# Ledger of designs, part 91: peptides against a protein of PDB entry 4KTY

Target 1, 266 residues: chain A of PDB entry 4KTY
Amino acid sequence: YVLNDIGVIFYGEVNDIKTRSWSYGQFEDGILDTCLYVMDRAQMDLSGRGNPIKVSRVGSAMVNAKDDEGVLVGSWDNIYAYGVPPSAWTGSVDILLEYRSSENPVRYGQCWVFAGVFNTFLRCLGIPARIVTNYFSAHDNDANLQMDIFLEEDGNVNSKLTKDSVWNYHCWNEAWMTRPDLPVGFGGWQAVDSTPQENSDGMYRCGPASVQAIKHGHVCFQFDAPFVFAEVNSDLIYITAKKDGTHVVENVDATHIGKLIVTKQI

## One batch from the design tools (peptide; made by RFdiffusion4, then SolubleMPNN)

Design b2_p16_7_s4 (from b2_p16_7, 9 letters changed)
Fold by OpenDDE base, seed 3:
Structure b2_p16_7_s4 (fold): chain B 266 residues (1-266), chain A 16 residues (1-16)
Amino acid sequence: as target 1 above (266 residues)
Amino acid sequence: DPLSYVLDLNSLLPPK
């Protein structure tokens, strides 16, 4: 989880799982220096750089360009006029070296690109890390642990009212660390995510969230456990917005989100 | 805000 510099990222659909090779290149020339530079840009105290909790949280913020001119600019509109299409990247090295050279965010990434670069960052700094792919991954926009899908009376989705969304797939990272800040038993794999999805205490970042805690329904522990829990466990709530202003729950689907979560074993 | 776009990765499923 630290020594491998080439990996496989799962993507696609739950019924048509695809794999993509990704070169992490954590041992390539200039990559460690770039990771240190990233932490410098984040103005991270030296005393915190040995703490994987702090490092992974800072990394989740800095691998995306939001808030802090971090590494990658996300784009999902299929128009990549001012950079490289996300699908053109084959590894982390070119992205990180471009960031270090230009000192400007690199365009463009999507979830697997963010996860790939973040994986390099973590491994480069000695934190065991892996990429996780969640199929039918929920994006809870209002932190209520459910997907609220609003429908018109004719059954069509009301896009104005519906703020929550579901990814066909989403990639994030798990980082291995002890969690002395949490109760006993909640160390080990921690979910961290650098794809800019939601604001967490003022910044687009996510985690570390204890996988064990989330697995057992404990969402009260730092950091961002409710959001990660929702990504894999949210119920779909279909709500009809009536003309009289009332809302009626038409259907609840508790099986759709998080149908499959996969990661490379080695 | 990248998530404000019409995203191919994002889907809104119809009720079953």
Scores: peptide ipSAE 0.095, ipTM 0.716, DockQ to the pose 0.173
Fold by OpenDDE base, seed 4:
Structure b2_p16_7_s4 (fold): chain B 266 residues (1-266), chain A 16 residues (1-16)
Amino acid sequence: as target 1 above (266 residues)
Amino acid sequence: DPLSYVLDLNSLLPPK
């Protein structure tokens, strides 16, 4: 995982899976130095730089520009003024080198770009890492582990009340590490996500969340396990909002979210 | 197109 500098990222739709090549370039000139610079910009204590738990969490925060002038600015509005469209990137090298040179966030990225850059960051620092694609990826924004879909009485979605969302696909990373801060058995692959989605204790970051813990329904373990769990396993809750303010659960669908999770075995 | 997007939730509505 650490040695491969070219990868494949899965995207598209669950019924139309597509792949994109991505050059991680963790061995290219200046990339390791840039990763160290990222940690410097994060003002990361030197004593923590050898701890993959701390490094991956800092990385999840710093690969996105929010909060801390990190590497990438996200854009999903199909208007990419003042930067490069997310689809134009082919690898991490140009992004990281631009960040190091300009010392300003690079525009623009989406999930696979964030995941690609984050993968480079992790691998540069000796942390085994891979990209994971989740189709029908939920975004629970109220931390209730559900995908709440509010409906008008006519059956149409009430967009004002419905705050949660579902991505056609979303990419994040899994990083391999021991978790001495968790019970035995919850080390190994840890979900980490640098795409800015939700605030985690003051910053847009996510993870490391134990994949094993999530698979077994343990969402009480740090970090951000509930959010990651919701991304892959939220039930769709269809709620009719009555005119009198009453909410009625009409349907529950436990089969749509996280319909397919794919990662390359490298 | 690798662009991700938020699904139209109306497309996720159960059949009436």
Scores: peptide ipSAE 0.574, ipTM 0.932, DockQ to the pose 0.876
Fold by OpenDDE base, seed 5:
Structure b2_p16_7_s4 (fold): chain B 266 residues (1-266), chain A 16 residues (1-16)
Amino acid sequence: as target 1 above (266 residues)
Amino acid sequence: DPLSYVLDLNSLLPPK
């Protein structure tokens, strides 16, 4: 994982899975320097730079521009007038070098761009990492581990009350590390995500969350396990909001969210 | 096209 500088990212739809080549370029000139610069911009203590837990968490914050003028600005509104369209990027190198040169966030990225750059960051710093794609990826924004879909009495979606959302697909990273801060058995792959989705204790960041913990429903373990759990395992809860203010659960669907999760095999 | 998007939740409505 650390030595592979070219990868494949899965995207598209469950019934039309597509792949995109991505050059990580962690060994290219200036990339390591840029990764160190990123940690400098984060004002990360030197003592923490050898800890993959701290490094991956800082990376998840700094690869996105929110809060801290990090690497990438996201755009999902199909307006890219002041930068490069997300689909135009072919790898991490140009993005990271532009960031280092300009010292300003680079425009623009979406999930696979964030994941690609983050993968470079992790691998460059010696952390085994891979990209994971989740189809029908939920965004739970009230931390109740559900995808709440509120309905009008006529059966249509109430967009005002419905705050949670579902991506057609989303990708993030898994980083391999020990977790001495967790009980025995919850090391290994850790989910980390640099796409700015939810605030985590003051910053747009996510992880590291133990994949094993999430798999077994241990969402109380740091960091951001509930959010990652919800991305892959939320039930769709259909709730009718009555005019009198009462809520009635009409249906529950446990089969749609996280319908397919894929990653490149070695 | 690798662009991601938020699904129209009406497309997730169960059959009546």
Scores: peptide ipSAE 0.597, ipTM 0.937, DockQ to the pose 0.878
Fold by OpenDDE base, seed 2:
Structure b2_p16_7_s4 (fold): chain B 266 residues (1-266), chain A 16 residues (1-16)
Amino acid sequence: as target 1 above (266 residues)
Amino acid sequence: DPLSYVLDLNSLLPPK
């Protein structure tokens, strides 16, 4: 089995799908050493470095700079002061080598950059991995498996009450592994995400979450299955906030979130 | 432009 060092990342809009090439460069000089350095910075025990469950979870934490001075600083404000705009990156190599040499987080990334670097990390360490793009990707911030949209009585969105959000698109990774910690049948592809979105048991990380478990609604299976489930399958709940403080569910839409999920076959 | 963004939730309102 040959791992490709160049990939394609899907982005854009569901009705205007675009692709971007990404050089993973997992075989380039210094990249494997950098991946080992990342695990060293995470203070990961040697005994866990052969376990893809632990490695992928640590990787999801360390590819972002939050909590642990990991690889990439995210930025979505279109300023990018004192750094490189996310769109300027063409692959993982420059990012990882800069991190290794400077020993400081690299600025800046967005979801596809995080996913690209994370894909390199996983592949370097012998974990089969691919990038997944989800269009209309929900961000459930209160772990209720819903996309709660609060409305004023006039029908406009109440931005103060509405805390959940939806990305036009979001990229994360799927890593192939056995899951002896789960019931039989829930190994295989596992969703992992290094883009800092939500705190997971003390750190900004996500996964591994069994794709099969999520497809069958088993959100109780570790790790972070409820969050990943919500990203791809949240119902839009339209709630009117009344003047007296009461909330009334006006509509439910089960068709908007996760309209399209695409990945390149490896 | 590959930049991602949070959707304006008003664009997700149900049709009248």
Scores: peptide ipSAE 0.558, ipTM 0.932, DockQ to the pose 0.870

Design b2_p16_8_s1 (from b2_p16_8, 11 letters changed)
Fold by OpenDDE base, seed 2:
Structure b2_p16_8_s1 (fold): chain B 266 residues (1-266), chain A 16 residues (1-16)
Amino acid sequence: as target 1 above (266 residues)
Amino acid sequence: SARNQANANAITRGPA
């Protein structure tokens, strides 16, 4: 999880799983220097750079361009005229070296690009890391641990009222570390995510969230455990908004979210 | 190509 410089990222659909190669290139010239530069741009204290909890949290913020002119600009609107389409990237090296050279955010990324670059960052700094793909991944935007899907009377989704969303697939990272800030047993793999999805205490970042805590429903543990829990466990609540202003729950689906979670083993 | 498949919002319809 540190020495492997080439990986496989899972994507596609749950019934049509696809794989793509990704070159992490953590040993290539200039990459470690760039990772240090990223932490410099984050104004990270030197004393914290040896703490994987702090490093992974800073990395989750800095791999995306929001808030802090970090590495990657996300784009999901299929308009990539001012940069490189997310699908054109084959690894982290070109992205990181461009960022170091230009000192400006690189365009463009989507979840697997964010996860790929973040994986390089973590591995460069000696943190064991892997990419995780979640099929039917929830995006809870109001921290209520459920997907509120509002429907018109005809059964179509009311996009105006529906703020939550579900990705067909989403990629994030797991990083291995001890968690002395948590009770015994919640170290090990920690979910971290650099794709800008939600604000976490003032920045678009996510994690580290204890995988063990999430598995056992301990969403009160730092950081961002409720959000990560929702990504894999949210119930879909289908609500019909009546013309008279009343809301009626039409259906609850407790099995759709997190239908499949996969990662490559070393 | 297969590499061009972006992730997307899967919530486009009501329940099945």
Scores: peptide ipSAE 0.071, ipTM 0.766, DockQ to the pose 0.072
Fold by OpenDDE base, seed 3:
Formats: sequence, structure tokens, C-alpha cells
Structure b2_p16_8_s1 (fold): chain B 266 residues (1-266), chain A 16 residues (1-16)
Amino acid sequence: as target 1 above (266 residues)
Amino acid sequence: SARNQANANAITRGPA
């Protein structure tokens, strides 16, 4: 989880799982220096740089460009002018070196690109890390731990009212560390996510969230456990918005989200 | 809503 510089990222659909090779390149020239530069840009103090909890949280913020002129600009509108389409990247090295050279965010990334670069960042700094792909991954936008899907009377999704969304797949990272700030048993793999999805205490970042805590339904532990829990275990609530303003729950689906979670074991 | 490349937001497909 630290020594491997080439990996496989799972993507596609749950019924058509695909794999993409990704070169992490954590040992390539200039990459460690770039990772240190990222922490410098984050104004991270030296004392915190030895703490994987702080490092992974800073990394989750800085791998995306939001808030802090971090590494990658996300784009999901299928228009990638003035940059590289997310699908064209094959590894982290070119992205990180471009960031270091230009000192400006690199265009463009999506979840697997964010996860790939973040994986390099973590591994480069000696933190065991892997990429996780969640099929039917929920994005809770209003922090209620459920997916509220509003429907028109004709059954179509009301996009104005529906703020929550579900990715057919989403990639994030798990980083291995002790969690002395949590109860015993909640160390080990921690979910961290650099794809800008939701604001966490003022910044687009996510984690570290204890995988063990989440698996046992504990969402009260820092950081961002409710959001990560929702990504893998949200109920879909289908609500019909009537013309008179009345909302009627039509259906509840408790099986759709988190249909399959995949990671390469090495 | 935003969609990952080669990714489709499942919400847009409706409840069916």
C-alpha cells in the first residue's frame, strides 16, 4: 500500500465493472517535493506534518482546487476547455509536476483523478493508502443522512427540488492510521476524499472517517463520518411534490446505495 | 447535477 507505484482503479457500472491502470509515481523525481509544496501552500505547520490525521485531512482539502488553490479543478459538464480531459490522465506524476511548476490548479479532474493524485500524496508521505470505488454512491447535499428525491406528478425527477444526487460510481481513498482521538478499535482504515462534494467546517474536504466506526453505524466521530456513512448507506426517499405544495412519500429504497464497494487488495 | 465522466447520475433515471 506504500511501495506499489502502479495501481488499478475500478469504475463503470455495477453490472459492467471496468478497470483503469493508474501510475501513482510516488518515487518519481519531484513528487515528494511537490507533496511538501502542497502542505506549504496549505500553510501546514511542521509539527502537524508527522500526524497522518492532519496530513490526510489537509490532503483531502488541497488535492482539490476549491477554497485554497489546490491541485485539481473538477469538471463534470463534459466541456474541458483550457485543460486536459479527466479521462486523458494516466497517472499522478504529470498532474503534480504541472501544479508545482505552474503554481496554479491543474485542469481537469473527476473522482478517479482526485483519488489517484490523493493516493500518490498519501503514499509519498508514507501513509498506507488505497483507492475505493463505491457503486451507487450517494451525495447527501442537505446533511440529513438520506437521499431525498423529489418527483413531479408525472413521475419525473424535479431537478429544482432535488439537491441530493447519486453517482453511478465514486472513488475515494482509505488511509491506514491509528486514531488516538477516537475510542479503541476505530483505528485502521480511514476514509478520506479529495473530490469536492460538500463543505466540511468551511472547506471542501472529507475525512479521515473511521471505516470501522462507519461499519458499526457510528457517525458521531470526526471527521465527516455522517457524510461517508450516507455515501454507502443512505435510503432513497422518493417524494412527489404536488402542485398544491403537498409532499407525499411514494417509495423508500434501502438497498440501492452502496451496492458494491471495491478496492484492489495488494 | 455533476456527473463523473463515463458516469451517470443515477437520480436522473428516476425511481424505476
Scores: peptide ipSAE 0.031, ipTM 0.694, DockQ to the pose 0.092; fails the geometry check
Fold by OpenDDE base, seed 5:
Structure b2_p16_8_s1 (fold): chain B 266 residues (1-266), chain A 16 residues (1-16)
Amino acid sequence: as target 1 above (266 residues)
Amino acid sequence: SARNQANANAITRGPA
């Protein structure tokens, strides 16, 4: 979880699982310097840099470009005209070195790219980390722990009313650390996510959220436990929007989200 | 390739 510099990332569909190799390169020249530079750009004080809770949270924010001119610009529009398409990256090194050299966000990333770079960042700083792929991953937009899917009377999704979404897959990271800020037993693996999805106390960041806490439904624990919980355990609420303006809940699906969560232990 | 891209539109229709 620290020493391996090559990994495998799962993606695709739950019924068509795919894998891709990713070179983390945490020991390559300039990578540690770049990770330190990232923390410098985040204006982390020296004392905080020894705290994996703070480091992972800052990394979550800084690996994405939002808010703070961090490492990667996300793009899902399938254009990628002003940079490298997400699928072209094969590892973290080129991205991090470009960021360090240009001092500007690197274009472009999607979840596995964010997760790959974030994994390098964590491992480079001595934090055990792995990438997790969640198939049918929910994106709760309003922090209500459910996916509100609004339907037209014809059964099609009303995209205007439906703010929540479900990824066919999503990649994030788990980082190993103690959590003295939480009750006993909620250390260990912590979910952290650098893909810019939702604002968390003023920044696009996510975690660390105790995996154990989430598994036991403790969504009140910092950080962003409700969001991570929703990613893996949201109910789908299908609501028909009638022409007269009324809404009718017609179906609840409690089995769709988080059908498969995988990580490569290598 | 484009097939690597994550799809946020996994739910496009309601249940039967």
Scores: peptide ipSAE 0.096, ipTM 0.765, DockQ to the pose 0.076
Fold by OpenDDE base, seed 4:
Structure b2_p16_8_s1 (fold): chain B 266 residues (1-266), chain A 16 residues (1-16)
Amino acid sequence: as target 1 above (266 residues)
Amino acid sequence: SARNQANANAITRGPA
């Protein structure tokens, strides 16, 4: 989780699982310097740089360009002008070195690119980390712990009535650390996510959220446990928006989200 | 490319 500089990232569909190689390159020339530079750009207090809780949270914010001119600009519109298509990247090294050289955000990333770069950042700083892929991953935009799917009266989805969405897959990271700020038993793997999805107390970041806490339904613990819980365990709420303005719950599906969560053990 | 892209709103129709 620290020494391996090449990995595999799972993607695709739950019924058509795919893998891609990713070079983390945490030992390559200039990468450690770049990771330190990232923390410098974040104006991270020196006293916090030895705390994996603070480091992972800062990394979550800084690997994306939002708010703080961090490493990567996300794009999902299949039009990648003025940059590199997300699928063209094969590892973290070129991205991080470009960021260090240009001192400007690098274009472009999607979830696996964010996760790949974030994995390098964590491992480079001695934090055990792995990439996790969740198939049918919910994006709860309104923090209600459910995935709202609005339907027209004809049964077709109306995507304009909610910003909630379901990714066919989503990649984030888990980082290993103690959590003295949480009750005993909630250390270990912590979910952290650098893909800019939701604002967390003022900036686009996510985690660290205790995997054990989430697994047992504890969403009251810092950081961002409700959001991470929703990613893996949201109920789909199908709501028909009637012409008269009324909303009718047509169906609830508690089995669709988080159908498969994949990560490697070495 | 479209091959690797994560797609939002993968559900495109109602439960029926």
Scores: peptide ipSAE 0.103, ipTM 0.742, DockQ to the pose 0.067

Design b2_p16_8_s2 (from b2_p16_8, 12 letters changed)
Fold by OpenDDE base, seed 5:
Structure b2_p16_8_s2 (fold): chain B 266 residues (1-266), chain A 16 residues (1-16)
Amino acid sequence: as target 1 above (266 residues)
Amino acid sequence: SSQNQANANAITRGPA
């Protein structure tokens, strides 16, 4: 989880699982220097750089460009006219070296690109890390641990009222560390995510969230456990918005989200 | 295209 510099990332859909190779290149020339530069840009104090909790949280913020002119600009509009399409990247090295040389955010990334670069960052700094792919991954934007899907009376989704969304797939990272800030038993793998999805206490970042805590429904533990829990276990609540202004729950689907979670032993 | 297939997309849909 630290020494391997080439990996496989899962994507696609649950019924059509696909894989792509990704070169992490954590040992390539200039990569460690760039990771240190990233922490410098984050203005991370020296004392915190030895703490994997702080490092992974800062990394989740800095791998995306939001808030702090971090590494990657996300784009999902399928245009990508002012940079490199996310699918054109084959590894982390070119992205990180471009960031270091230009001192500007690199365009463009999506979840697997963010996860790939973040994986390099973590491994480069000696933190065991892997990429996780979740199919039918929920994006809860109001922190209520459910996906509120509003429907018109004809059964079609009301896009104006529906703020929550479901990704066909989403990639994030798990980092291995002790969690002395949590009760005993909640160390080990921690979910961290650099794809800019939600603001977490002032910045677009996510984690570290204890995988064990999430597994056992302990969403009260820092950081961002409710969000990560919702990604893998939220119920779909179908609500019909009536013309008279009333809302009626038509259906609840507790099996759709997190249909398959894949992680590779690397 | 392969590029479109690689993209992550929001696929919120109605029931059934």
Scores: peptide ipSAE 0.221, ipTM 0.802, DockQ to the pose 0.084
Fold by OpenDDE base, seed 4:
Structure b2_p16_8_s2 (fold): chain B 266 residues (1-266), chain A 16 residues (1-16)
Amino acid sequence: as target 1 above (266 residues)
Amino acid sequence: SSQNQANANAITRGPA
């Protein structure tokens, strides 16, 4: 038997799917208080704290340390000298309690750590939430709804010509809520992401984006639907950067991104 | 890198 406060996070490669246990600890002492403290640090109006749209968006911003001295500092360079390596965390409790006690961002996290802590935050505040893992997840950095991959004339990838990237996997959250701000039918699961990837209206945050809207190709709805859409459905555009400065599209791959999206019912 | 680290730029070669 697995307790409700323990979950599984999928990671690894699409052809070598792995799982790790994560303790959300939403019922542990001090965790709810810490979640309230997070909203206090965000200076969130009391009237907004009852709105899951506002709460999830604020949580998306505050679980990462960027902009607002939020909970977690991200690091992907395999140098974690001033904190805990992301892989060492086994749950949300230690992270949240450290944040509450130190009142400083906790080092360090990666996507599954952000997603784990964010999942705890949402659940503590009564918002149904789950973690989603997307294999071959695109990071569209220039908001063109495609993944630009630049190649040298010899066919090797030149990563310096674009900030677009593909994660072998990426974890984010889905939160269940009504969306009275959207047309009927676009409530339910909303994608929200606390991993700092792109600036959204002045802050590193993402969502809530209607999963139903994205599934049907509607990217015009708030919040950050184009970015989330690109994560799961962008085309790979292979562009050869020639020595003469010309760019030639060599290939388009519409099947690589979002090969597998794994989640579960709450 | 760590066993469970997410790696950016997983595409390291061209389409061929």
Scores: peptide ipSAE 0.070, ipTM 0.731, DockQ to the pose 0.079
Fold by OpenDDE base, seed 3:
Structure b2_p16_8_s2 (fold): chain B 266 residues (1-266), chain A 16 residues (1-16)
Amino acid sequence: as target 1 above (266 residues)
Amino acid sequence: SSQNQANANAITRGPA
């Protein structure tokens, strides 16, 4: 098999799908060293470095800067004054080499940048990996597998009460591995996500979650299957928060989330 | 290549 060092990332809107090339550069000088350095910074023991389950989970934590001074600082507020705007990156190499050189988190990333760098990390370490783009991707903030959208009595969204959110698109990774820790049939592609969204057992990380398990509605298997399931299949629950403190469910939309999931073939 | 648009929350509105 041959792993490509250049890929395509899907973004935009579900009705206006866009693509951009991304240079993974997993074979470039210094990149393997940087990936090893990332695992060193994570204090990952040598025995675990041969286990793709452990490696992908550590990678999901370390590609983001939260908790552990990892690779990338995320920014979504259109303020990028102290670094490089996320849209300016064209590949993983410059980011990883800057991280290795400075030994400080690199600014700035958004989901496709996180996914791009994470894809390089995985591929560099011999783990087959691809980027997945989910349009209308849910972010469950309170771990209830649904999007709770609170409305004012006038029908407008109450932003104070509404903690859950929906991305127009979100990128994460799938990594290929066996899962001897799961029942037979749940190996293969595993969802992993380095974009800092929710805390998972003390760190901003996500996965590996069995894609097959999720497709069959199994969310009880490690790691973070409920969160990944919610990203692609949560219902939108519209709740009117009345002034008297009562909540009334106005509507349920079971079709909005996960309208389209796109990935380039390996 | 074109610049990526920043990902952001999709505008969520009530059912009317």
Scores: peptide ipSAE 0.030, ipTM 0.716, DockQ to the pose 0.053
Fold by OpenDDE base, seed 2:
Structure b2_p16_8_s2 (fold): chain B 266 residues (1-266), chain A 16 residues (1-16)
Amino acid sequence: as target 1 above (266 residues)
Amino acid sequence: SSQNQANANAITRGPA
């Protein structure tokens, strides 16, 4: 999880799983220097740089360009004229070296690119890390731990009212660390995510969230456990908006989200 | 495709 510089990222659909190679290149020339530079740009205190909790949280913020002129600009509109299409990247090295050289955010990334670069960052700094792919990954935008799907009376989706969304797949990272800030038993793998999805206390970042806490429904533990829990466990709530302004729950699907979670095992 | 796109139409359709 630290020494392997080439990986496989799962993507596609749950019924048509695909893989792509990704070169992490954590030992390539200039990469460690770039990771240190990233922490410098984050103005991270030297005392915190040895703490994997702080490092992973800072990394989740800095791998995306939002808020802090971090590494990667996300784009999902299929217009990539001012940079490199996300699908064209084959590894982290070119991205990180471009960032270090230009000192400007690199265009463009999507979830697997964010996860790939973040994996390099974590491994460079001695944090065991892996990429996780979640098929049918929920994006809860109002922190209510459910996907609210609003329907018209005819059964069609009301796009105006429906703000929550579901990715066909989403990639994030798990980092291995102790959690002395949590009760005993919640160390080990921690979910961290650098894809800019939701604001977490003023910045687009996510984690570290204890995988054990998520698995056992302990969403009160820092950081961002409710959001990560929702990504893998949200119920789909189908709500009909009546003409009189009332809402009626038509159906609940508790099995659709997080249908498959995949990671490469070394 | 390797594009990371939310398939809202497929996921947020009416209940089965």
Scores: peptide ipSAE 0.030, ipTM 0.716, DockQ to the pose 0.075

